# Peptides against a protein of PDB entry 8YVU, part 28

Target 1, 39 residues: chain A of PDB entry 8YVU
Amino acid sequence: PQLCYILDAILFLYGIVLTLLYCRLKIQVRKAAITSYEK
Target 2, 160 residues: chain B of PDB entry 8YVU
Amino acid sequence: TWLTVLKKEQEFLGVTQILTAMICLCFGTVVCSVLDISHIEGDIFSSFKAGYPFWGAIFFSISGMLSIISERRNATYLVRGSLGANTASSIAGGTGITILIINLKKSLAYIHIHSCQKFFETKCFMASFSTEIVVMMLFLTILGLGSAVSLTICGAGEEL

## One batch from the design tools (peptide; aimed at target 2 F125)

Design b2_p16_3_s1 (made by RFdiffusion4, then SolubleMPNN; from b2_p16_3, 9 letters changed)
Fold by OpenDDE base, seed 1:
Structure b2_p16_3_s1 (fold): chain B 39 residues (1-39), chain C 160 residues (1-160), chain D 39 residues (1-39), chain A 16 residues (1-16)
Amino acid sequence: as target 1 above (39 residues)
Amino acid sequence: as target 2 above (160 residues)
Amino acid sequence: as target 1 above (39 residues)
Amino acid sequence: LLLLELMVEELLKFLE
């Protein structure tokens, strides 16, 4: 049971990191789209 | 630019595959070092007895390394080699998943037969621990298979 | 312990989905960057 | 350890 909880913690952390990266990329896409529209 | 994107994706998949392989090897070696599987009754560690963490990890590692090398050298022969290795790794991963599922079923059956309500019993503890480790290995194997399949598709696309 | 395994499965699936979405988003960012460079 | 270092380096390059 303890190992399972450790795995859950690792996966949760990984999910958070991926979510943050996804958000950053989404912001970059939006910025790029705005820049392309202004040109 | 599209090719550069694909190359970066291939490298990432290769790294992921190698990482998965290394984790599998680490888990395998730790389990083998801490637990004497030969003295454990039953097929709770059947996947370990079959040596899956070792050979599977080796195949995934080789596939990932070949993928990275293929991308770096941009040689046709390396691309073909990587494709072959990825295909082999995909097959190995599928086989590994099957073995792990069988191991999980056996472990679950063992727990059910012994009515492991007493978690403090050594046999029940070992069975539960085995199940947890096998589940972890299964997840890693699925990740490795996914990466290998992705690399295979990318490599096949480059050959066409 | 069963709840832990279910959580592991959900987190694992979430991780896979996020990885795929991240890859797609990265491709979109690159496409947008190329389009902006050609203009 | 060297292989791990190379893997980490490649991962970092990918994340850039």
Scores: peptide ipSAE 0.493, ipTM 0.811, DockQ to the pose 0.024
OpenDDE base, seeds 2, 3, 4, 5: peptide ipSAE 0.474, 0.482, 0.488, 0.482; ipTM 0.804, 0.804, 0.819, 0.805; seed 4 fails the geometry check

Design b2_p16_3_s2 (made by RFdiffusion4, then SolubleMPNN; from b2_p16_3, 9 letters changed)
Fold by OpenDDE base, seed 1:
Structure b2_p16_3_s2 (fold): chain B 39 residues (1-39), chain C 160 residues (1-160), chain D 39 residues (1-39), chain A 16 residues (1-16)
Amino acid sequence: as target 1 above (39 residues)
Amino acid sequence: as target 2 above (160 residues)
Amino acid sequence: as target 1 above (39 residues)
Amino acid sequence: LLLLELMVKKLKEFLA
């Protein structure tokens, strides 16, 4: 039971980190698309 | 530039494999230190009895290291060697997953037979703990397999 | 206790999906960068 | 240990 909670915490943290990275990449893709449109 | 990016991805995947392997080794060591698997009745720790945490971790570590070395030296023979190692690691991971699933089924069956609602009994506690450890090992094995497969695909793409 | 294991499964699946999406976005950013350099 | 440290540093750089 305790290991389950530890695993939940690790997976939750991993999910948050990936979400932040995904958001950053999405912003970069949008910037690249805008730059490509202006050219 | 494309090759450079692929190299960075391969290095990352290799590091992930090594980390996964290290975690598996740590769990294996902890289980071996805390529990005497040889005296446990049944196949609750069948995956540990088979030595999966050890050989699986070794395969993942070797695969990751070879991938990193292959990426750094950028030699054709090393790329092929890394691809072979990653393939072998992927097969090992698949086998490990199968063993872990079988172990989980046995553990769950044991819990069901004994109606382990209360964790105060030693046997029920051991079965529950075994199930938890096997689940964690299964997740790690899936992660390792994913990284190995990804590296294999990247290596195959470089050869084409 | 049962909810913990279900949460683990959901978080694990979420992590896998996010990883795949992250990889796809990263490839898109790389393609966009290459296209920008060719122009 | 040095190799491990280097790998951790590279991982951090990749994540950043």
Scores: peptide ipSAE 0.467, ipTM 0.804, DockQ to the pose 0.024
OpenDDE base, seeds 2, 3, 4, 5: peptide ipSAE 0.467, 0.464, 0.472, 0.470; ipTM 0.806, 0.798, 0.812, 0.805; seeds 3, 4, 5 fail the geometry check

Design b2_p16_3_s3 (made by RFdiffusion4, then SolubleMPNN; from b2_p16_3, 7 letters changed)
Fold by OpenDDE base, seed 4:
Structure b2_p16_3_s3 (fold): chain B 39 residues (1-39), chain C 160 residues (1-160), chain D 39 residues (1-39), chain A 16 residues (1-16)
Amino acid sequence: as target 1 above (39 residues)
Amino acid sequence: as target 2 above (160 residues)
Amino acid sequence: as target 1 above (39 residues)
Amino acid sequence: LLLLELGVKELLKFLS
């Protein structure tokens, strides 16, 4: 049970990090799309 | 270019595979150090008794390393070598997953048979711990297999 | 304990999906960057 | 060890 909770914590942290990275990439894609549209 | 994307994907997959292998090796080592699996009756730790965390980690590490080297040097012979290693790693990963699933089923069956309501009982604790470790190993093995298969497909595409 | 394992499975699946999406976004960003460079 | 270091560096580049 304790190991399961530790794994949950690790996976949760990993999910948060990936979500942040995904958001950053999404913003970059949007910026790139806007730049391409202006050209 | 498509080649640049493939290279970056290969490197990432290779690193992921190596990391997965290292984590599996670490878990295997920790489990072997904490638990005397040899004295545990039954097939609860069959995957550990078979040495899967070790040989699986080795195969994944070799596959990942070869993939990274093949990507960096961009040589035909290295591509073939990496493809072979990734294929072998994929087979090993599939076998490992099968073993882990069997082990998981046995562990779950053990828990159900003994009706482990009390966590503080040594046998129930060991069975639960084994199940948790096997699940973690299974997840890591699936990730490793996915990376190995992806690298194999990329390598095959480069040869064609 | 069973709930913990279910949570682990969900978090693991979420991690895989996010990783795939991240890879797709990264490819899109690169394609957009190449397109912007050619213009 | 060198290969591992290279892999870690590449992972960091990928994450950046």
Scores: peptide ipSAE 0.474, ipTM 0.803, DockQ to the pose 0.023
OpenDDE base, seeds 1, 2, 3, 5: peptide ipSAE 0.461, 0.464, 0.457, 0.464; ipTM 0.795, 0.799, 0.787, 0.800

Design b2_p16_3_s4 (made by RFdiffusion4, then SolubleMPNN; from b2_p16_3, 9 letters changed)
Fold by OpenDDE base, seed 4:
Structure b2_p16_3_s4 (fold): chain B 39 residues (1-39), chain C 160 residues (1-160), chain D 39 residues (1-39), chain A 16 residues (1-16)
Amino acid sequence: as target 1 above (39 residues)
Amino acid sequence: as target 2 above (160 residues)
Amino acid sequence: as target 1 above (39 residues)
Amino acid sequence: LLLLELLVEELKKFLS
């Protein structure tokens, strides 16, 4: 049972990190799209 | 640049593989330290008996390291090497998942057969603990395999 | 304990989905970059 | 130790 909670914590952290990365990547894609549209 | 983004992603995947490998090793060592798996009757710890945490961690670590090195140097020969290593790691990961699933099934069967209602009973505790560890290792292995496959696809794309 | 395992499964699924989305976004960024380079 | 250093370095790069 304790291991399960530890796993939850790890997965939660992983999810947060991935979400942040996804957001950053999404922002980059948007910036690239805007730049391409301005050309 | 897009190349920088891709490089960062590959490096991230490599780091993830290494981290997964390290976690697997840690779990393996902890289990081996706490439990004498060799003396446990049955195949409840088949994955541990097969040494999966060790070789699996090694494969994932190597794959991750090669991926990181390949991304750092951005050389064609390194890309090929990384692709090969990632492919091997993917195969190893798949094998590991299979072993872990088998182990999980055996562990669950053991728990079911003994009808473990008392958590403090030694056998039930061991079976439950084994099941939990195997599940954790399975998740980690799947994550590692995912990263390895992703890196393999990226490497293949660079070679084409 | 059952709730913990359910949470693990949900978090794991979330992680997989985020990874796939990240990959798709990565591909989009690649396509955008190629298009911008050809111009 | 080398692996750990590499990992830490990559994590720093990733977080930057």
Scores: peptide ipSAE 0.485, ipTM 0.818, DockQ to the pose 0.025
OpenDDE base, seeds 1, 2, 3, 5: peptide ipSAE 0.468, 0.463, 0.469, 0.469; ipTM 0.799, 0.799, 0.798, 0.801

Design b2_p16_4 (made by RFdiffusion4)
Pose (drawn by RFdiffusion4):
Structure b2_p16_4 (pose): chain A 39 residues (1-39), chain B 160 residues (1-160), chain C 29 residues (1-29), chain P 16 residues (1-16)
Amino acid sequence: as target 1 above (39 residues)
Amino acid sequence: as target 2 above (160 residues)
Amino acid sequence: CYILDAILFLYGIVLTLLYCRLKIQVRKA
Amino acid sequence: STFQTANESFMEFFQS
């Protein structure tokens, strides 16, 4: 009954999860590009 | 096979360490700049007053930088420094967790007994704001400490 | 406030959709 | 008090 930031609290978790998943994907793709471009 | 997986997966831990160090500064500067932290009737601030946002800000940052640079550049003396920075950051997080837990204990002791019936927006909006902020910081610090301990136990993997 | 939260509430949907698309594309690669 | 004024100003800003 006192909403706004209670619903806004889970959005911060959503931001953290996405900002970490993108970093993991970028590092993984960079490693895959390095391993595939050597030969 | 846990050691190999932890070794090959290393610099993301540094990414999350530096994300924690960067996001700790913003909270710490905003909270310590918007209003004085020594004239609170309920003495709600028990973590920002102790320097915790500025205690592990350029502390987690250096551990993240060393961990990131470790795979980028295999320096002779950088491997030794990375383990020390990781274990010092583990201790700093250990302390931060308990100071944040006693901050939650005091904030709940303030809001719990006759200070404010039901939710906020009666007299002590700052108390609920500080409680929510500290809870978010505690969760983020748990996330950061778990990756710091994982990197500390992955880095040695050998005698000395 | 509430509407402001709603405007950034769907940004996550599109961001996760593009993230899944990138994942499927990289899997194909 | 000074704290109560700061708290009320901060809550007004929060409701905006």

Design b2_p16_4_s1 (made by RFdiffusion4, then SolubleMPNN; from b2_p16_4, 12 letters changed)
Fold by OpenDDE base, seed 5:
Structure b2_p16_4_s1 (fold): chain B 39 residues (1-39), chain C 160 residues (1-160), chain D 39 residues (1-39), chain A 16 residues (1-16)
Amino acid sequence: as target 1 above (39 residues)
Amino acid sequence: as target 2 above (160 residues)
Amino acid sequence: as target 1 above (39 residues)
Amino acid sequence: SEFDLLNELLKLLADL
């Protein structure tokens, strides 16, 4: 049971990191799209 | 530049792979230190007996390190080396997943057959502990495989 | 303890989905960058 | 040491 909670913590952290990276990438895509539209 | 972003992503994947490898190695070491697997009845620790935490950790560590080095030095030779290492790590990860699934099935079967209603029985406790460790190792292996495959795809894209 | 395993499964699935989405987004960004470079 | 390597990796992760 304790190991399960450790795994939860690791997976949770991984999920947060991926979410942040995804958000950053999404913002970059949007910025690139806006820049291309202004040209 | 987009290339810089991609390099950072590959480095992240490499670091993730190394971290996964280290965790696998740590779990393997802890299990070997706390439990005498040779005296445990059954194939509950078959993945550990096969040495998967050790060789898997080595493959993932090498793959991750090569990926990081390849990105930092931007040398064609290193890119090929990283691609090869990631491919090898992907194969190793797939094999590891298979072994872990088999081990998990055996552990679950053991728990079912022995009707582990009493958690205080040493055998049932060991089987439950093994199951938990195997599940953790399986998740880590899948993460490592995902990283290795991603790096392989990135490396293949650079070779084209 | 059962809740922990359920959480692990959910977090694991979430991680896989995010990884796939991240890969798709990365490919889209690359394609957009290539298209912008060819213009 | 293994700990130093781990710390460097953790720093790299933190910088990402």
Scores: peptide ipSAE 0.500, ipTM 0.819, DockQ to the pose 0.025
OpenDDE base, seeds 1, 2, 3, 4: peptide ipSAE 0.482, 0.470, 0.478, 0.474; ipTM 0.797, 0.796, 0.793, 0.804

Design b2_p16_4_s2 (made by RFdiffusion4, then SolubleMPNN; from b2_p16_4, 11 letters changed)
Fold by OpenDDE base, seed 3:
Structure b2_p16_4_s2 (fold): chain B 39 residues (1-39), chain C 160 residues (1-160), chain D 39 residues (1-39), chain A 16 residues (1-16)
Amino acid sequence: as target 1 above (39 residues)
Amino acid sequence: as target 2 above (160 residues)
Amino acid sequence: as target 1 above (39 residues)
Amino acid sequence: SEFEELNKKLLEEFLK
């Protein structure tokens, strides 16, 4: 039971980190597309 | 192509926000149906007594719907409206998190005071159940806030 | 306790989905970079 | 099931 709450915390942190990384990667893709369009 | 990708992502975030709102409403209705919060001693369900699942869900639903509509119509006035709604939803989410944290602290304090070693005692069971529900609601609220903030950033980027 | 396990399952699924999306987005970024280099 | 289908459709659109 206590392990369940610890797992929740770890999974929650992992989800936040992945969301931030996904957002950053998405911005990079956008920048790359804009650069390709200007060429 | 990039605008299309952004639009698809905005729709996804909007749907996520609506889903979060619906889950919050479901939890609120279930708690109200199963438990008589008015007769529960203490402030274990303070977030529910404050009506957070209801008004929070409404704010998130409106924000999500406006975001989806704004993306589909691609009108400047709708973009501004969506930005305003997402900002309001972000503020509401922050307030909700605060309320839920306070509720969680009260629930944990209650469990500690009554030395709830026996799970099957009615008071301890209710406190434990409240704690679990509040934690779930807290996670959902954080997810909703994240989606609202993301939509706000996307909307602000479109205005620039 | 049961709700904790349900939350773990939801967070776990969310993490898996985000990981897959991140991988796909990373592949797209790589493809875009290759295309820009060939031009 | 309907929710899962919606999520799958959204995922497919996101992955395009």
Scores: peptide ipSAE 0.451, ipTM 0.799, DockQ to the pose 0.020
OpenDDE base, seeds 1, 2, 4, 5: peptide ipSAE 0.298, 0.445, 0.276, 0.332; ipTM 0.800, 0.803, 0.795, 0.797

Design b2_p16_4_s3 (made by RFdiffusion4, then SolubleMPNN; from b2_p16_4, 11 letters changed)
Fold by OpenDDE base, seed 2:
Structure b2_p16_4_s3 (fold): chain B 39 residues (1-39), chain C 160 residues (1-160), chain D 39 residues (1-39), chain A 16 residues (1-16)
Amino acid sequence: as target 1 above (39 residues)
Amino acid sequence: as target 2 above (160 residues)
Amino acid sequence: as target 1 above (39 residues)
Amino acid sequence: SEFDKLNEELLKKFLE
């Protein structure tokens, strides 16, 4: 049972990090799309 | 630009693979240090007896390291080597998953046979602990396999 | 203890999905950047 | 520590 909670913590941290990275990439895609449209 | 992004992806996947390998190795080492698996009755630690945490960790570590080195040095021979290592790691990961599933089944069967309602019983506690460790190792192995496959695809794309 | 294992499964699935989405988004960013450069 | 540094460096490169 204790090991399960440790795994949860690791997976949770991984999920948060991936979410932040995803958000940053999404912003980059939007910026690139806007730049392409203005040309 | 595309190559740079691919390199960054390869590094990330390589790091993930190394991390997975290190975690697997750590768990294997801890279990082997704390528990004398040879004296434990039953096959609840069959994956550990087979040495999967060790050889699996080695394969994933080598694959991850080769991927990182290949990305950093940008040499054609390293790219091929990384592709080969990632393929080998993918196969190793698949084998590891199979071993872990078998171990999990044995552990669950043990719990069922002994009607482990009392977690404080030594045998039931060990079986439960084994199950938890095997599940963790299974998740890590799946993550490692995913990373290795992704690196293989990236490497194959660079060769084409 | 059982809830912990369920949480592990959910977090694991979430991690896989986010990884796939991240890869797709990164490909989109690259395509957008290439299109912007060709203009 | 070296692994952590590598992870941080990779993370920074991915975030750029």
Scores: peptide ipSAE 0.403, ipTM 0.804, DockQ to the pose 0.019
OpenDDE base, seeds 1, 3, 4, 5: peptide ipSAE 0.361, 0.210, 0.246, 0.304; ipTM 0.783, 0.777, 0.793, 0.794; seeds 3, 5 fail the geometry check

Design b2_p16_4_s4 (made by RFdiffusion4, then SolubleMPNN; from b2_p16_4, 12 letters changed)
Fold by OpenDDE base, seed 3:
Structure b2_p16_4_s4 (fold): chain B 39 residues (1-39), chain C 160 residues (1-160), chain D 39 residues (1-39), chain A 16 residues (1-16)
Amino acid sequence: as target 1 above (39 residues)
Amino acid sequence: as target 2 above (160 residues)
Amino acid sequence: as target 1 above (39 residues)
Amino acid sequence: SEFDKLNEELLKLAKE
């Protein structure tokens, strides 16, 4: 049971990191699209 | 700018692979130090007896390191080396998943056969502990395989 | 304890979905970069 | 830079 909670913590942290990276990438895509539209 | 973004992503994947390998190695070392696996009857710790946490961790670590080095030096020979290492790590990860699934099935079968209602019995406790560790290692191996495959695809894309 | 394993499964699935979405977004970024380079 | 530091720490841990 305790190991399960440790795994939950690791997976949760991984999910948060991936979400942050995804958000950053999405913002970059939007900025690139705006720059392409202005050209 | 896009090449820089791709480079950062490859580095992140390499770091994830190394981290996964280190965690697997740590779990293997802790289990081997705390439990005398050689004296445990049955195949509950078959993955550990096969040495998977050790050789798997080594393969993933080497693959991750080579991927990071290849990305930093941007040399053609390093790209090929990284691609080869990532491919080898992907194969090792697949083999590891198979071993872990077999171990998990044996552990679950043991728990079912012995009607482990009393978790305080040493055999049932060991089987439950093995199941938990194997599940954790399975998740880590899947994550490592995902990173290795992603790095392989990125490396193949750079060669084209 | 059983709830912990269910949470692990949900978090694992979430991680897979985020990884796939990240890959798709990465491909979109690559396509946008190629289009920007051709202009 | 932050990922570089993390990689260096992981490399140190791997050598230990």
Scores: peptide ipSAE 0.399, ipTM 0.815, DockQ to the pose 0.020
OpenDDE base, seeds 1, 2, 4, 5: peptide ipSAE 0.383, 0.429, 0.372, 0.406; ipTM 0.794, 0.816, 0.810, 0.815; seeds 2, 5 fail the geometry check

Design b2_p16_5 (made by RFdiffusion4)
Pose (drawn by RFdiffusion4):
Structure b2_p16_5 (pose): chain A 39 residues (1-39), chain B 160 residues (1-160), chain C 29 residues (1-29), chain P 16 residues (1-16)
Amino acid sequence: as target 1 above (39 residues)
Amino acid sequence: as target 2 above (160 residues)
Amino acid sequence: CYILDAILFLYGIVLTLLYCRLKIQVRKA
Amino acid sequence: IFFSDIVTMFQTIFGF
C-alpha cells in the first residue's frame, strides 16, 4: 500500500543482473574471438 | 577441477569488484553531501559515519584493478600483490557486513517502537530511506564479498 | 514518479530480448 | 537461456 520505491527496489537488482551479464558475455566473446583468430 | 574453472574465469570477478567500488562512491558522496551526518535525532547513520562508503571504495577498486591487470599483464610482482589485496578486501568486507548489520539493528530499533506507526511519511521518512539504502548496500556488499573470497581462494592454488 | 518508473520498466524487456538474440546468434557462430 | 546465464553467473561468483 505504499508503493513506488518498493517496486523500484527490485529494478535495481534487475539493473545489476543485466550489467553483470553483459560484462560476462563481452569477456567471453572477446576470449572466443582471440582463440579463433589465432589460426 | 574447481581450480581450473576458477583460474580461467577470473577477470569478471574483477569487473564486479570494480563495479562495487564505483557504485559505493556515488552512494557515499550523495549521502554525505545532501545533509550533515552528525545531527540526526535518531542517530540513524551508523555506517556512513564510520567511513564505510569511503573505507572500501578505493580499497575494492585497487583489488579489482590488480585482478583485471593480472591476466592482461603477468608481471613478476603483481601476482603477490593481487592475493594480498584480495585478502585485505575480504577482511574489509567482513567488517563492513557486521557494521551494516548493527546499522540495521539500530534502524529497526528506532522504527519499531512508537517512532512511527505503519509505514513512513509521518515523521521519519529519512529513517525508511536510510534503511532501504543500507539494505541495498548490504546486498551489493555480499555480492562483492563472495567474489572477493572466491578470487582469494582461486589465486593461491599453490604453495606460497 | 510512478509513470517514470513505468517508462524504464519496459526498457528491461527489450534489453533482455536483444541479449537473447545475441546469445542465439553467438551460439550459431 | 537468460535464466541459465543467471544461474551460471552466480555459481561463478560464489565458486560453486

Design b2_p16_5_s1 (made by RFdiffusion4, then SolubleMPNN; from b2_p16_5, 11 letters changed)
Fold by OpenDDE base, seed 4:
Structure b2_p16_5_s1 (fold): chain B 39 residues (1-39), chain C 160 residues (1-160), chain D 39 residues (1-39), chain A 16 residues (1-16)
Amino acid sequence: as target 1 above (39 residues)
Amino acid sequence: as target 2 above (160 residues)
Amino acid sequence: as target 1 above (39 residues)
Amino acid sequence: LLEEDIKELLKLIFGE
């Protein structure tokens, strides 16, 4: 049971990191799309 | 193409594979240090008895390292070597997943048969611990296999 | 213990989905960058 | 070496 909770914590942290990376990438895509539209 | 994407992520996949391998080794060593698996009755630790954390980690580490080296040097001979290593690692990963699934089924069956309600009972604790470790290793093995297969496909695409 | 394992499965699935989405988004960023460079 | 490569990749991706 303790190991399960540790795994949950690791997976949760991983999910948060991936979410942040995804958000940053999404912002980059939006910026690139805007720049492409202005040209 | 999807092959081009995989090629660009080859180093990342290799690093992920090495990391997965290292985690598997760490888990294997910890389990072996804490528990005398050889003296445990039943097949609840079949993956450990088969030495999967050790050989699986070695295969994944080698595959990951070769993939990183191949990407960095971009040499034809390294691509072939990496392809071979990744193919071997993919096979090893598939075998590992099979072993882990079998172990998981046995562990779950053991828990079910004994109706483990008391966590502090030694047998139930061991079965529960085995199940937890096997699940963790299964997830790591799936990640490693995914990386190895991706690298294999990337390498095959470079040879064509 | 069952709840912990369920959480692990959900978090693992979430991680896989996020990884796929991240890959797709990365491809989009690359396509946008190529299109911007060709203009 | 790998850590430096990862840092360079992160800089390329995030523009830092």
Scores: peptide ipSAE 0.434, ipTM 0.802, DockQ to the pose 0.036
OpenDDE base, seeds 1, 2, 3, 5: peptide ipSAE 0.422, 0.432, 0.431, 0.447; ipTM 0.799, 0.797, 0.794, 0.802; seed 5 fails the geometry check

Design b2_p16_5_s2 (made by RFdiffusion4, then SolubleMPNN; from b2_p16_5, 10 letters changed)
Fold by OpenDDE base, seed 4:
Structure b2_p16_5_s2 (fold): chain B 39 residues (1-39), chain C 160 residues (1-160), chain D 39 residues (1-39), chain A 16 residues (1-16)
Amino acid sequence: as target 1 above (39 residues)
Amino acid sequence: as target 2 above (160 residues)
Amino acid sequence: as target 1 above (39 residues)
Amino acid sequence: LLDEDIEELFKLIFGL
């Protein structure tokens, strides 16, 4: 049970990091799309 | 093409593979240091008895390192070496998954047969711990295999 | 303990989905960058 | 050299 909670913590942290990266990448895509539309 | 995308992620996949391998090795070492697996009755720790955390970690580490080196140097000879290592790691990962699934089935069967209501019983604790570790190792092995297969496909695409 | 394993499975699935989405988004960013360079 | 390569790789992966 303790190991399961440790795994949960690791997976949770991984999920948060991936979510932040995804958000940053999504913002980059949006910026690129806006820049392509203004040209 | 999807091959071009995978090629650009080769270094990332290699690092992920090495990291997965290191985690597997750490888990194997911890389990071996805390538990005398050789004296445990049954096949609850069959993956550990087979030495999977050790050889699997080595194969994944080598494959990951070769993939990173191949991408950085962009040399044809390294591409072939990386392809070979990743293919070997993919086979090792597939074998590891099979062993872990068998171990998981045995561990779950053990828990079911003994009706482990008392967590504090040594046998039930060991079976539960084994199940947890095997599940973790299975997830890590799937990640490692996915990385190795992706790298193998990239390497094969470069040889064609 | 059962709840912990369920949480692990959900977090693992979430991690896989996020990884796939991140890969797709990265491909989109690359396509957008190539299209902007050819113009 | 390996540490710098790992750090650069972490920056590449995590966008740090």
Scores: peptide ipSAE 0.495, ipTM 0.799, DockQ to the pose 0.034
OpenDDE base, seeds 1, 2, 3, 5: peptide ipSAE 0.484, 0.481, 0.486, 0.494; ipTM 0.793, 0.793, 0.787, 0.798; seed 2 fails the geometry check

